# Peptides against a protein of PDB entry 3WG5, part 58

Target 1, 218 residues: chain A of PDB entry 3WG5
Amino acid sequence: LAKNIVYVAQIKGQITSYTYDQFDRYITIAEQDNAEAIIIELDTPGGRADAMMNIVQRIQQSKIPVIIYVYPPGASAASAGTYIALGSHLIAMAPGTSIGACRPILGYSQNGSIIEAPPKITNYFIAYIKSLAQESGRNATIAEEFITKDLSLTPEEALKYGVIEVVARDINELLKKSNGMKTKIPVNGRYVTLNFTNVEVRYLAPSFKDKLISYITD
Target 2, 218 residues: chain A of PDB entry 3WG5 as posed
Amino acid sequence: LAKNIVYVAQIKGQITSYTYDQFDRYITIAEQDNAEAIIIELDTPGGRADAMMNIVQRIQQSKIPVIIYVYPPGASAASAGTYIALGSHLIAMAPGTSIGACRPILGYSQNGSIIEAPPAITNYFIAYIKSLAQESGRNATIAEEFITKDLSLTPEEALKYGVIEVVARDINELLKKSNGMKTKIPVNGRYVTLNFTNVEVRYLAPSFKDKLISYITD

## One batch from the design tools (peptide; aimed at target 1 G47 R103 I105, target 1 (a further copy) A49)

Design b2_p20_4_s3 (made by RFdiffusion4, then SolubleMPNN; from b2_p20_4, 8 letters changed)
Fold by OpenDDE base, seed 4:
Structure b2_p20_4_s3 (fold): chain B 218 residues (1-218), chain C 218 residues (1-218), chain A 20 residues (1-20)
Amino acid sequence: as target 1 above (218 residues)
Amino acid sequence: as target 1 above (218 residues)
Amino acid sequence: APRPAAVEIDAAHSPAELER
């Protein structure tokens, strides 16, 4: 029987190989404790595609539900963050947050201009993001438009269009609104009904390594 | 019980990481004293998007109401300043001020020409600014038009269109007009009714560091 | 398909300026 424990951890900043290590560590802790779920408070401008794909894979391999919560207000699940969200068991957003803007780039030129990705890469990520949306029963047309139109959505729009499942102001409201919802993707091959009745919320802190890398990248 | 204290501090110039430090310091002082509110006298041409987003987040995490007051006459909450205002608990403007002009840019070329932001960035900030407006119960259509049309408004227009809450000539008129108003966003999860009856006004000065950086950037 | 390892999916908004 899963413990009536919900873990909460923050992931902020660029999506990198180090961000993968954070996801892996946090999910592993929650798995070891047989938590009902882990909520990842996500705030990201995006980052590396390879790291993103590894994170999505790690989420989908989780033994417990992984809820991506775009939080706090002002946060975003931008670019790579959108893919991560779409790869998760439930997406929530706080008011004042955003999701989308998923068009891949090769990077920035010395003059700060975007180096456009060739059609081959763009089409790859279109197929990939559509697949994530379809697998999760989310709006694959909008997911494609996150790339093709560089679309970004408010929480209310994202909810309305079936990109996300919950708009919540805080963890307590998230738990309340998501209680009894089914995961949008399977956990260990089954869709799980979330049980947030009388749960203990446990916060996971960044490791020392996590703090150091944030400090170096800031 | 909150003290019948209202803090007032000035933030002037470009929005940078240093401006974040000013916001954080000022709000922290007001929080420590359990002030009824802090009024930030804002005059900015804009600045960095990342710093702006961090400032919005800091305001929304405040334990006390943060009132953005575009002041004095001739001041602006331009560009990044508009986002900051929309992220706050109450917006006031003095006569002869302006708000808006929120279209993102990548910077200035060597010849001083604007480097246009790609649609990816523009759409991100459209979603972001709309989200801020919606969360605060302000005019999200106008918020979008601050970007899409580079719209700028007078205080009277901004009030009329439901972008701001108060037009006031000075701090005393601001306190009088905002007394008994509810915050447009929650403070610690609740909408607060402002109590400016028999308040002490305390002015916060820039730190020595604040003065030095202003001096270096000017 | 080769993982497009060098691709960035970052919202270029981090370097964006919201200046007048």
Scores: peptide ipSAE 0.051, ipTM 0.300, DockQ to the pose 0.090
OpenDDE base, seeds 1, 2, 3, 5: peptide ipSAE 0.047, 0.048, 0.080, 0.087; ipTM 0.298, 0.310, 0.341, 0.350; seeds 1, 2, 3, 5 fail the geometry check

Design b2_p20_4_s4 (made by RFdiffusion4, then SolubleMPNN; from b2_p20_4, 8 letters changed)
Fold by OpenDDE base, seed 4:
Structure b2_p20_4_s4 (fold): chain B 218 residues (1-218), chain C 218 residues (1-218), chain A 20 residues (1-20)
Amino acid sequence: as target 1 above (218 residues)
Amino acid sequence: as target 1 above (218 residues)
Amino acid sequence: APKPPAVIIDAGHSPATLER
């Protein structure tokens, strides 16, 4: 029986293989406890596409709903963060956050200039992001434009366009607004109606390793 | 109980990780003393976007109102400074100051020319700045134009357009004019009405480290 | 096979300087 427990964990910084480990750890803890959901407070400028794809897979394999919450104010689900969000069971954003800017690049040159991805890679990620949007019943046109136009949206715009499901100032408002919503993708093959009535919120702390890597990557 | 204390601190120069430390220190001191507010006398040409975003987060996480005051005359909240201001609980400007010019760049070339930011980054910051404006109930169109048109405004223009809340010649006039105003963003989830009746003004000095780094970065 | 170049989907870590 699902405990009326919602886990909350923070993922901040670049999306890397280490970020995957964080997602995996956090989701695993929440799964083991049969949580109603886990909310990931996401603040990322983006990162590695390979790590991002693994994270999306891990989210989609989750035995519980994974809610991506772009939080706190000033945070972003930029680039890789947008893909992660679109791959999740529910997206929320705090006021003052952003989502989008998903054009793939090969990296930065020594002079800080972007090394452009070839059309082949760009088109791959267009197809990928559209797939995520379509599967989640979100705006696939805007998802594509996150790449083709390097579009970035406010929470209100993202909500209006059907990219995200919730705008919330904090966890309590998120729980209140998302209560009774169905997940945008299945959990164990079923669309789950979220029940956040009388839930215990449990915060997961970063491991020492998580803190160390954050320190190194900052 | 909030002491009828208002802290005033100066932040001058480039926005860097060290500037974040200054904001964090100053706000923390004011929080610990349950100040009515802290006024940050801001004079910046801009700086690092990452540091700016962290500063905005720190302001938004403040347990007390953070008032950004573009001061003294001749000062600017240029570029990153505009974002910081838009992320704050109240913006004031002294006569003879400026705000705006928010277009992101990747840096300066060896010859001093601007390395333009790619559309991806520009659009990210457009969304970000619009989000800050919208959340604070400020003019999001002008906020966008700070980037797209490299717009810079006088205090009177900024007030007229609903970018800022106060034009004030000094701290005393600022306190007088802002008394009874509500914060433009929440403090601990609530819009706070400022009470500057019979307040003690406490000036915070820069630390030795603050002085040293200012000396190195100037 | 050369490891596919790490595709970076990063909007923010470009040292965008918001400087005048």
Scores: peptide ipSAE 0.081, ipTM 0.363, DockQ to the pose 0.084
OpenDDE base, seeds 1, 2, 3, 5: peptide ipSAE 0.041, 0.056, 0.049, 0.044; ipTM 0.294, 0.430, 0.306, 0.318; seeds 2, 3 fail the geometry check

Design b2_p20_5 (made by RFdiffusion4)
Pose (drawn by RFdiffusion4):
Structure b2_p20_5 (pose): chain A 218 residues (1-218), chain B 218 residues (1-218), chain P 20 residues (1-20)
Amino acid sequence: as target 2 above (218 residues)
Amino acid sequence: as target 2 above (218 residues)
Amino acid sequence: ASVSSGVIIDAANSPAEAAA
């Protein structure tokens, strides 16, 4: 009961209704165990707007800080993952990862051709991504460009431009650098200082169902 | 005189990419065997827009008539399934089935809440559903109300209002009543008269991949 | 390297489904 606990979970692949269930399951475990924070290792090339908005909401309502960590090297928080990141307490990127490219689309034709959205819906997601950035004190100008310019950024660029808070190679380095940082959004009405000294790290294994469903969607 | 071959397939559940694959697989089989028609027993609560549009497109390119049959009793062709029906060559409904209820939403939230669709998406789907109805000679005024009023119809009501062509209990009654009917959209440029005199019915089983994805869904 | 085309908007459902 007198421990400092950080949970680490993994989320890979398309952001879907099942991805929401994962976020909710992992975050719920961390909440019930009074964790200092949960770190989500995120690698997503794309996903659905409705599951993305549900995840952002679940993070906003989280009783513990949620740290989105674009990991491992080569991972991306592109498309829906970017909103999830902008909607969280802290963003960390591992070297060689990517963030951005969030243009909303109606989807994919028989060809694999891109089915664009009506211009006004693009404006809707611009307003939504600007809102997430402003609510978290992040660079809304660059966030808008994730959509309008299909802008994508490396870790160092994302840090310089004020989109993320940490560049880290691994969990240990993430804990060291983010220790003492305030969360970019509140936890239950209060902005919180992260205490990662003398911390127990607990990894949450993805289930059989997680790995299988992810593989199938792949 | 001649022996007419009719294929029958079942398509159930949410409309997704796998559903497009089912429509493409079943239709290709019927085309290669020079079938008079393929009948699809459809039961769907809704699904994704891009897959629905891809299915409508696949039906438009079909070299043989595609008859959408809302079957069995208790089934519905709601939301995305309504567009598939309106985009097809002939629509049939079994007693006790439903069609309509197509007001678009961005999706469902955690607590039974519904994420509203911006007006542009709503107007976009109004234009699209009116267009499918107009192209097939079905009631565009009522089709709009599937969206603007979330209107849902019984089979008897759907026939009366000119949204569908046939009310049938089974495949036998469907072939009998639809024999001699012109298709509502062209097959390769010409509106085909359906010849169901001297008919061989062939049932298409769902593939391993079909069954697996649906068992996981159940 | 993977390339993203953007967020997929799924607007082909209705409240009637939730009510059911």

Design b2_p20_5_s1 (made by RFdiffusion4, then SolubleMPNN; from b2_p20_5, 10 letters changed)
Fold by OpenDDE base, seed 3:
Structure b2_p20_5_s1 (fold): chain B 218 residues (1-218), chain C 218 residues (1-218), chain A 20 residues (1-20)
Amino acid sequence: as target 1 above (218 residues)
Amino acid sequence: as target 1 above (218 residues)
Amino acid sequence: AVKSDGIIIDAGRSPATLRR
């Protein structure tokens, strides 16, 4: 029987192969404990597309619901973070956060200017992000515009437009508001109704490796 | 029980990682003493976006009210300073100060011209600043225009348009005018009513490190 | 499959400067 446990973990910073390892570790712990869900508090400016795609796949392969929570206030699920969110079972945002700005780039020039991605790459990610939105029953038009218009949204706008499912100030409000919601994508082939009645919240701390890498990358 | 103490500290100059350390240190001291609030006298032309975002998060995570006070006369909360202010529990301005001019840039060219941020970055910060305004119940339209029109406001205009809460000439007037006001964002999940009745004002001095870095960066 | 290696999906938070 699933334990009435919800895990909470933090993912912060640029999306890299290391960020994938964090997602994998956290989700694996929650899976092993048969948790009701894991909430990932996400704050990212974006990062690598390859790592992002791997993270999305890892989330979609999760044996338990993965809730992306853009938290705390002032955080964002920017760029790669939006893809990750759209690939997840439920998206929540705290007030004062943002989502969007998803146009792929090849990098930054020496002068700090953006090197634009060629149409081939841009179109690939348009198709990809639309697919994530469609699969999750979220607004595919807005998902496209996250790329084509470099659109960024507030939590209220994102909720209004059907990009996200919950606006919540904290974990307790998130659990309360998401209780009884169905996952936007399947868990093990089934849409799961979240049950956050009388759950234990367990916080997962970053590993020593996680702390070290965060220190080096900052 | 909270001590009837209000801390006052000064943050001056460009917003950097060091400025974050100053905010963190000052707020931590005030938190440890269970102060009624901390007032940060802010004078900044702007600075790094990453540092700004971290500062906003640190303020929003504060266990006590953080009041941003654009002071003294002639000071500004320009660019990054506006974001910091909008992320705070209360904004005050002294007469003869300014707020706004929030458009992100990539930097300055060798000739001193601004390197404009691409739409992706600009739109990201539009969403971010609007989110800060909305969360704090401040004028989100003006917040957007701080970017899109590079708008700058006087204290009187900022008050009129619902960007700030107080115009005050000095700390004593600030305490008097803000007494009984509710914080514009929560403290530990609750909107706090400020109580500045019979408070001790404690000034925090810059650390030796603060003085050294200020000396190097000036 | 478009090689996703080297592609950045970043909002540019780190390099962004808010006016000096």
Scores: peptide ipSAE 0.059, ipTM 0.341, DockQ to the pose 0.094
OpenDDE base, seeds 1, 2, 4, 5: peptide ipSAE 0.055, 0.044, 0.028, 0.050; ipTM 0.324, 0.303, 0.293, 0.587; seeds 4, 5 fail the geometry check

Design b2_p20_5_s2 (made by RFdiffusion4, then SolubleMPNN; from b2_p20_5, 11 letters changed)
Fold by OpenDDE base, seed 5:
Structure b2_p20_5_s2 (fold): chain B 218 residues (1-218), chain C 218 residues (1-218), chain A 20 residues (1-20)
Amino acid sequence: as target 1 above (218 residues)
Amino acid sequence: as target 1 above (218 residues)
Amino acid sequence: MVKSDGIIIDAGRSPATRRR
């Protein structure tokens, strides 16, 4: 039986294999408790593409809705974060946040300059991000432009263009606005109508390991 | 007598000699049991061309239909994976997956840049991939463009252009949609009509060796 | 027979996504 519980957890920093472990842990906890949903407060400048792809898969394999919430104000779902968001059941953004800028790179030179990805890699990720958008019923044209034009959007723009579903100032407003919305991708093969009526909000704290990793990646 | 059995196995990661061993093992098990087919859930960024060519040969020598299923969402049949798919009896893709980006390279430089293949090698693989497409009655023009333009496609695009045969969310939908389809290449010299009515689905687990390899390729 | 040895048919190593 679905409990009237919504978990909230924070993921901040670069997307790495450790970030995958955080997502997996948080979602697993929420699954075990048959939560109504988990909200991941996301603030990331991007990171590794492999980790990102694994995170997307983990989200899409979730037995419960995973809501990506770009939070707090000043946060971003930049680059890898955008892919993760597009792979989720619902995207929300707080005012003063951003999403986009998804162009892949090979890395940074010693001087900090970007080493550009070859067309092969860029085209791969164009197809990938478009697929995520299409699967979730979100704007695939904008998704492509996140790469081809290094486009970044405000919450209001992202909502307007059908990239995200909710603009919310806080968790309470998010729950209120998303109540009754259908997930943008299936949960166990079915689109779920979110029920946030009379929910208990449970915050998941980072593990000690999660904290250590955050210090290493900062 | 063909048993009403369909095997399902997963192959994930880079295409190597070990990947060949996985394909060979899985197909052999299914052959021994006279299965109706084997579905290989494929998620690969690509890999070695030699291993890829051997895998294609092994698939084409199969005594039973081999269905390549790009799965789960977020997966790809990228590069070498596309060749493998085109060499198979049927291709399916889940939503949120991709196929293509088949340009050969000699490797990566120390800085992560791609070392381009000489025209002779590129032309060889153009001819090879076109042959796979033509033999399977799939779009040879798109197959060429997977190399010449580093093209990647969504499932919907790939279906539309006649690169793949099925878009399916899961194994059940795949079986339902592919029931009654003819294989795109022969099995023992004959095109087989797939019969997935009242089938038992048997999942093949990776061997311990298979698991170890996955850890090395991550 | 073109030596396929050493040829990589890969979409690329996991590129870093842009840090901004």
Scores: peptide ipSAE 0.036, ipTM 0.321, DockQ to the pose 0.098
OpenDDE base, seeds 1, 2, 3, 4: peptide ipSAE 0.035, 0.039, 0.035, 0.042; ipTM 0.313, 0.560, 0.380, 0.544; seeds 1, 2, 3, 4 fail the geometry check

Design b2_p20_5_s3 (made by RFdiffusion4, then SolubleMPNN; from b2_p20_5, 10 letters changed)
Fold by OpenDDE base, seed 4:
Structure b2_p20_5_s3 (fold): chain B 218 residues (1-218), chain C 218 residues (1-218), chain A 20 residues (1-20)
Amino acid sequence: as target 1 above (218 residues)
Amino acid sequence: as target 1 above (218 residues)
Amino acid sequence: PVKSDGIIIDAGRSPAELKR
C-alpha cells in the first residue's frame, strides 16, 4: 500500500524575508509530492511583521495541511511565531514550550529600549490576530490578549483555552494525536481530515542558503 | 448563451501612483469587454493619500461594477485600502483578513517615528471617509472611527456593522453570494443588480511593469 | 527568558501618507 508521506522541516530563529523563503520551499516540496501534510518544527522569538504576514498567506495558500509544531522543548512561538501558528492548519506544542507575547513594536532604540507601536499599528494587529483565530475556530479573546496583555501561555494552557489543538512530546506522538483531526482552516477550500495511518516521515534538511542566513542573523 | 465575463485581477502592496495605473488598466480592460464586473483582489498596508483618492475616483467613474475583494486570507485593506474599498461598488472580505486603521499621517521621521497629521488634514479625511460611507450606504460612524480610534475590524465585524457586503472564502463563493446584490454606488448613474449566472471568470495577469514595480517597492 | 523579539512592524506599512 503506497504510504502517505509526512514531511518534517525545521524553522528556527528570527522571522525574516528569508524565513518566508524557507516556508515557501518546504511547503512547495511537500506539495509536489502530494504529502498528507508537512510539519514545521518552529522555534522563534519573533521578527518582522511583513515577513510574518507573507508566511501566513503562504501557509493558507498551501495545497496540503501545514502543521506548526512548537518544538523542541524549550522552544517558543513567540510574537510573530504566534501569528504564524494561528494562521496554520493545526498547532501542536511540545511540553516546555510557549506561545504568545504578540504586541507589535516599531523596533529598538539605540539604547536598546523598545519603541512602542502607535495605536494604529497595535489595533491593526489586534484585528489581524483576531481574524486568524476566528477563521481557525480558535480563541479570539486570548489571541487579542496576546497583544493587549502581552500574554504568554504554556502548551497546557493554550490547549485548555482553545488556542492550539495538540500537545505532543515528539513527532510520533504528534502523528498519533492528530490522526483523524480536521484541519482548523481549509485546504483548497475544504476542511481536511488528517490521515496519518501508514505514513512515512521524511525530514527536509535546510538548504545551504538556509544555514548561512541563520548563521548571519543569529 | 453568451456567458457574462467577470474579470479578476490582483493588486498587492503599497498604494502609489503606480497602483493607480494598475487599477486604471485593469478596469479599462474589463470595460472594453463589457464585463459584468471586475473583482480586484486587494492586499495593501496603505500608501499615498493622493493616489488613493485618484483610485477612488477611477473606480467611481467605472462603466462596470468594481468589487474590492480583500484576499487572500491574511491580506488586509489597511489605511488607504479601506478608503478604496469604501469607494467601490461592493466590498468582500475573505476570512482571515482585516479592514481599517485609516488615520492619516504625514510620514515617518528619520528615526522611524510617525509624523502626525495636523487636525486640518485629519478632519479632511474624516469628512472624506464619511462621505464615501454615506454615499455607499455603509456605516459612516464606523468609517469615522477607522480614523478617530484607529479601528480595525475582522470580516465578520465589518459585515455585522454594515461596512462590507460579503464574506467569502474564494471567488466562487464570492460570485455565489454577490449574485443578485445591488451595487452600493451607481454605475453610470444607476444602481446595478449583479448577475453572476453563467459567468466566465477571466484572470488578468500583472503587466511586466506591474511586476517590476512591485519588485522595486517591496 | 526568550526575549520575544517584538514583531518589528516595519514602518513601511505605510499608513496613508497624506502627502498633499
Scores: peptide ipSAE 0.059, ipTM 0.283, DockQ to the pose 0.161; fails the geometry check
OpenDDE base, seeds 1, 2, 3, 5: peptide ipSAE 0.042, 0.039, 0.045, 0.037; ipTM 0.511, 0.511, 0.421, 0.458; seeds 1, 2, 3, 5 fail the geometry check

Design b2_p20_5_s4 (made by RFdiffusion4, then SolubleMPNN; from b2_p20_5, 12 letters changed)
Fold by OpenDDE base, seed 4:
Structure b2_p20_5_s4 (fold): chain B 218 residues (1-218), chain C 218 residues (1-218), chain A 20 residues (1-20)
Amino acid sequence: as target 1 above (218 residues)
Amino acid sequence: as target 1 above (218 residues)
Amino acid sequence: PVKSDGIEIDAGSSPATLER
């Protein structure tokens, strides 16, 4: 029986246009091979809202399930990472990770202070994040509070509140726990039941370009 | 019977990217020799949050137990040091040391006043520190209060509240008291029972680079 | 459509200092 392939790729650092290229490349590879899913090990403090929205769209357009896994321990799906997660087919978190803190800003001043976003922008992202949560059957109230209260959650809290679907220590536990789960958003118009019973895990490495960009943005 | 090796290394001063390099080097040496553990004698007032998070990840990725020992007397695992400790496999403190004071800041103004972190950042680190505590089976309420109340604890208080595992005057007492304890987080996916019955203690010296950087940052 | 250009959705972990 042909082993179902699950791809695993890492996306770390600030969300930028280059991060979009990483998502697109990784998902495309997994699509070409008709993978059962791709797991994106996500560790991000956030980043650009434009890039984030493009990434969400790319995930939603995926021909295969995209699982966002906040990993390793100590990682976060902070800010833009939360939106990306909420836009995905399944969210997992490792112990010791966090999610939330989604309030938009215009940037940082020279003194390191936050330049506040106007209410118009804040309200736009409230509506956007709520829509992502609602579409995925996740807690839209908490999604809003990620902005309005600058809320951040532990994996256990996020699971309890219905923000995420899985808490897992590693890829093997993730595959075990998510086996038989339905995607929280459709894949090609259908909610897919994940089949991780007989899977081959394939790790995707960052390209040289991906490494260079991460080095420059760090 | 091959003596189990325990490495001991010192990390002192501000947490920076260079401190990460020290952790990485020390842990790597101990991993290469399949040490029973490495004890990091930690004395820090805190430092960079980014460097701290990387250090936590490096500890959690360790192939061997990493014991954070707040040492010598008069030392502290302040701020970033508390996070590092909470991310480790075991925490010990010497008498006359302290832990806590974890509230994030954006830095210091020219007049030495604190530039406050916005609630977004504060809440992020609340979730992060709680997650570290929960993962390690330590007191997440106190971990949160290290931020929200800027709480600092004595070794006896920290032990009493379930923040740390050992109070020890020196390495020999630490080894004696921690012998037979399980790590508070897994090592390669498993909670390890420490075996310090027949150990050789090996001290790691800072590299020339480590010494130079500490000299520049002090 | 609100232009998302130039907006940051960042927790600001990098600029944060955890010092005493």
Scores: peptide ipSAE 0.043, ipTM 0.334, DockQ to the pose 0.089
OpenDDE base, seeds 1, 2, 3, 5: peptide ipSAE 0.062, 0.036, 0.026, 0.075; ipTM 0.289, 0.302, 0.269, 0.332; seeds 1, 3, 5 fail the geometry check

Design b2_p20_6 (made by RFdiffusion4)
Pose (drawn by RFdiffusion4):
Structure b2_p20_6 (pose): chain A 218 residues (1-218), chain B 218 residues (1-218), chain P 20 residues (1-20)
Amino acid sequence: as target 2 above (218 residues)
Amino acid sequence: as target 2 above (218 residues)
Amino acid sequence: SPDSGKGVIIDAGNSPAAAH
């Protein structure tokens, strides 16, 4: 009961209804165990707007800080993952990862051709991504460009431009650098200082169902 | 005189990419065997827009008539399934089935809440559903109300209002009543008269991949 | 980026009635 606990979970692949269930399951475990924070290792090339908005909401309502960590090297928080990142308490990127490219689309034709959205819906997601950035004190101008210019950024660029808070190779380095940082959004109405000294790290294994479903959607 | 071959397939659940694959697989089989028609027993609560549009497109390109049959009793062709029905060559409903209820939403939230669709998406789908109804000679005024009023119809009501062509209990009654009917949309440029005199019915089983995906869904 | 040119999929293929 007198421990400092950080949970680490993994989320890979398309952001879908099932991805929401994963976020909710992992975050719920960390909440019930009074964790200092949960670190989500995120690698997503795309996903659905409705599951993305539900995840952002679940993070906003989280009783503990949620750190989105674009990991491992080569991972991306592209498309829906970018909003999830902008909607969280802290963003960390591992070297060689990517963030951005969030243009909303109606989806994919028989060809694999892109089915664009009406211009006004593009404006809707611009307003939504600007809102997430402003609520978290992040660079809304660049966030808008994730959509209008299909802008994508490396870790160092994202840090310079004020989109993320940490560049780290691994969990240990992430804990060291983010220790003492304020969360970019509140936890239960208060901005919180992260205490990662003398911390126990607990890894949450993805379930059989997680790995299988992810593989199938792949 | 001649033996007419009719294929029957079942398509159930949410409309997704796998559903497009089912439509494409079952239709390709019927085309290669020079079938008079393929009948799809459809039961769907809704699904994704891009897959629905891809299915409507696949049906438009079909070299043989595609009859959408809302079957069994208790089934519905709601939301995305309504567009598939309106985009097809002939629509049949079994007693006790439903069609309509197509008001678009961005999706469902955590607590039973619904994420509203911006007006542009709503107007976009109004134009699209009116267009499918106009192209097939079905009631565009009522089709709009599937969206603007979330209107849902019984089979008897759907026939009366000119949204569908046939009310049938089974495949036998469907072939009998639809024999001699012109298709509502062309097959390769011409409106085909359906010949169901001397008919061989062939049932298509769902594949291993079909069964697996749906068992996981159940 | 390998993910450039892609986007967030908007799914509007459902209705409030589907929630029941």

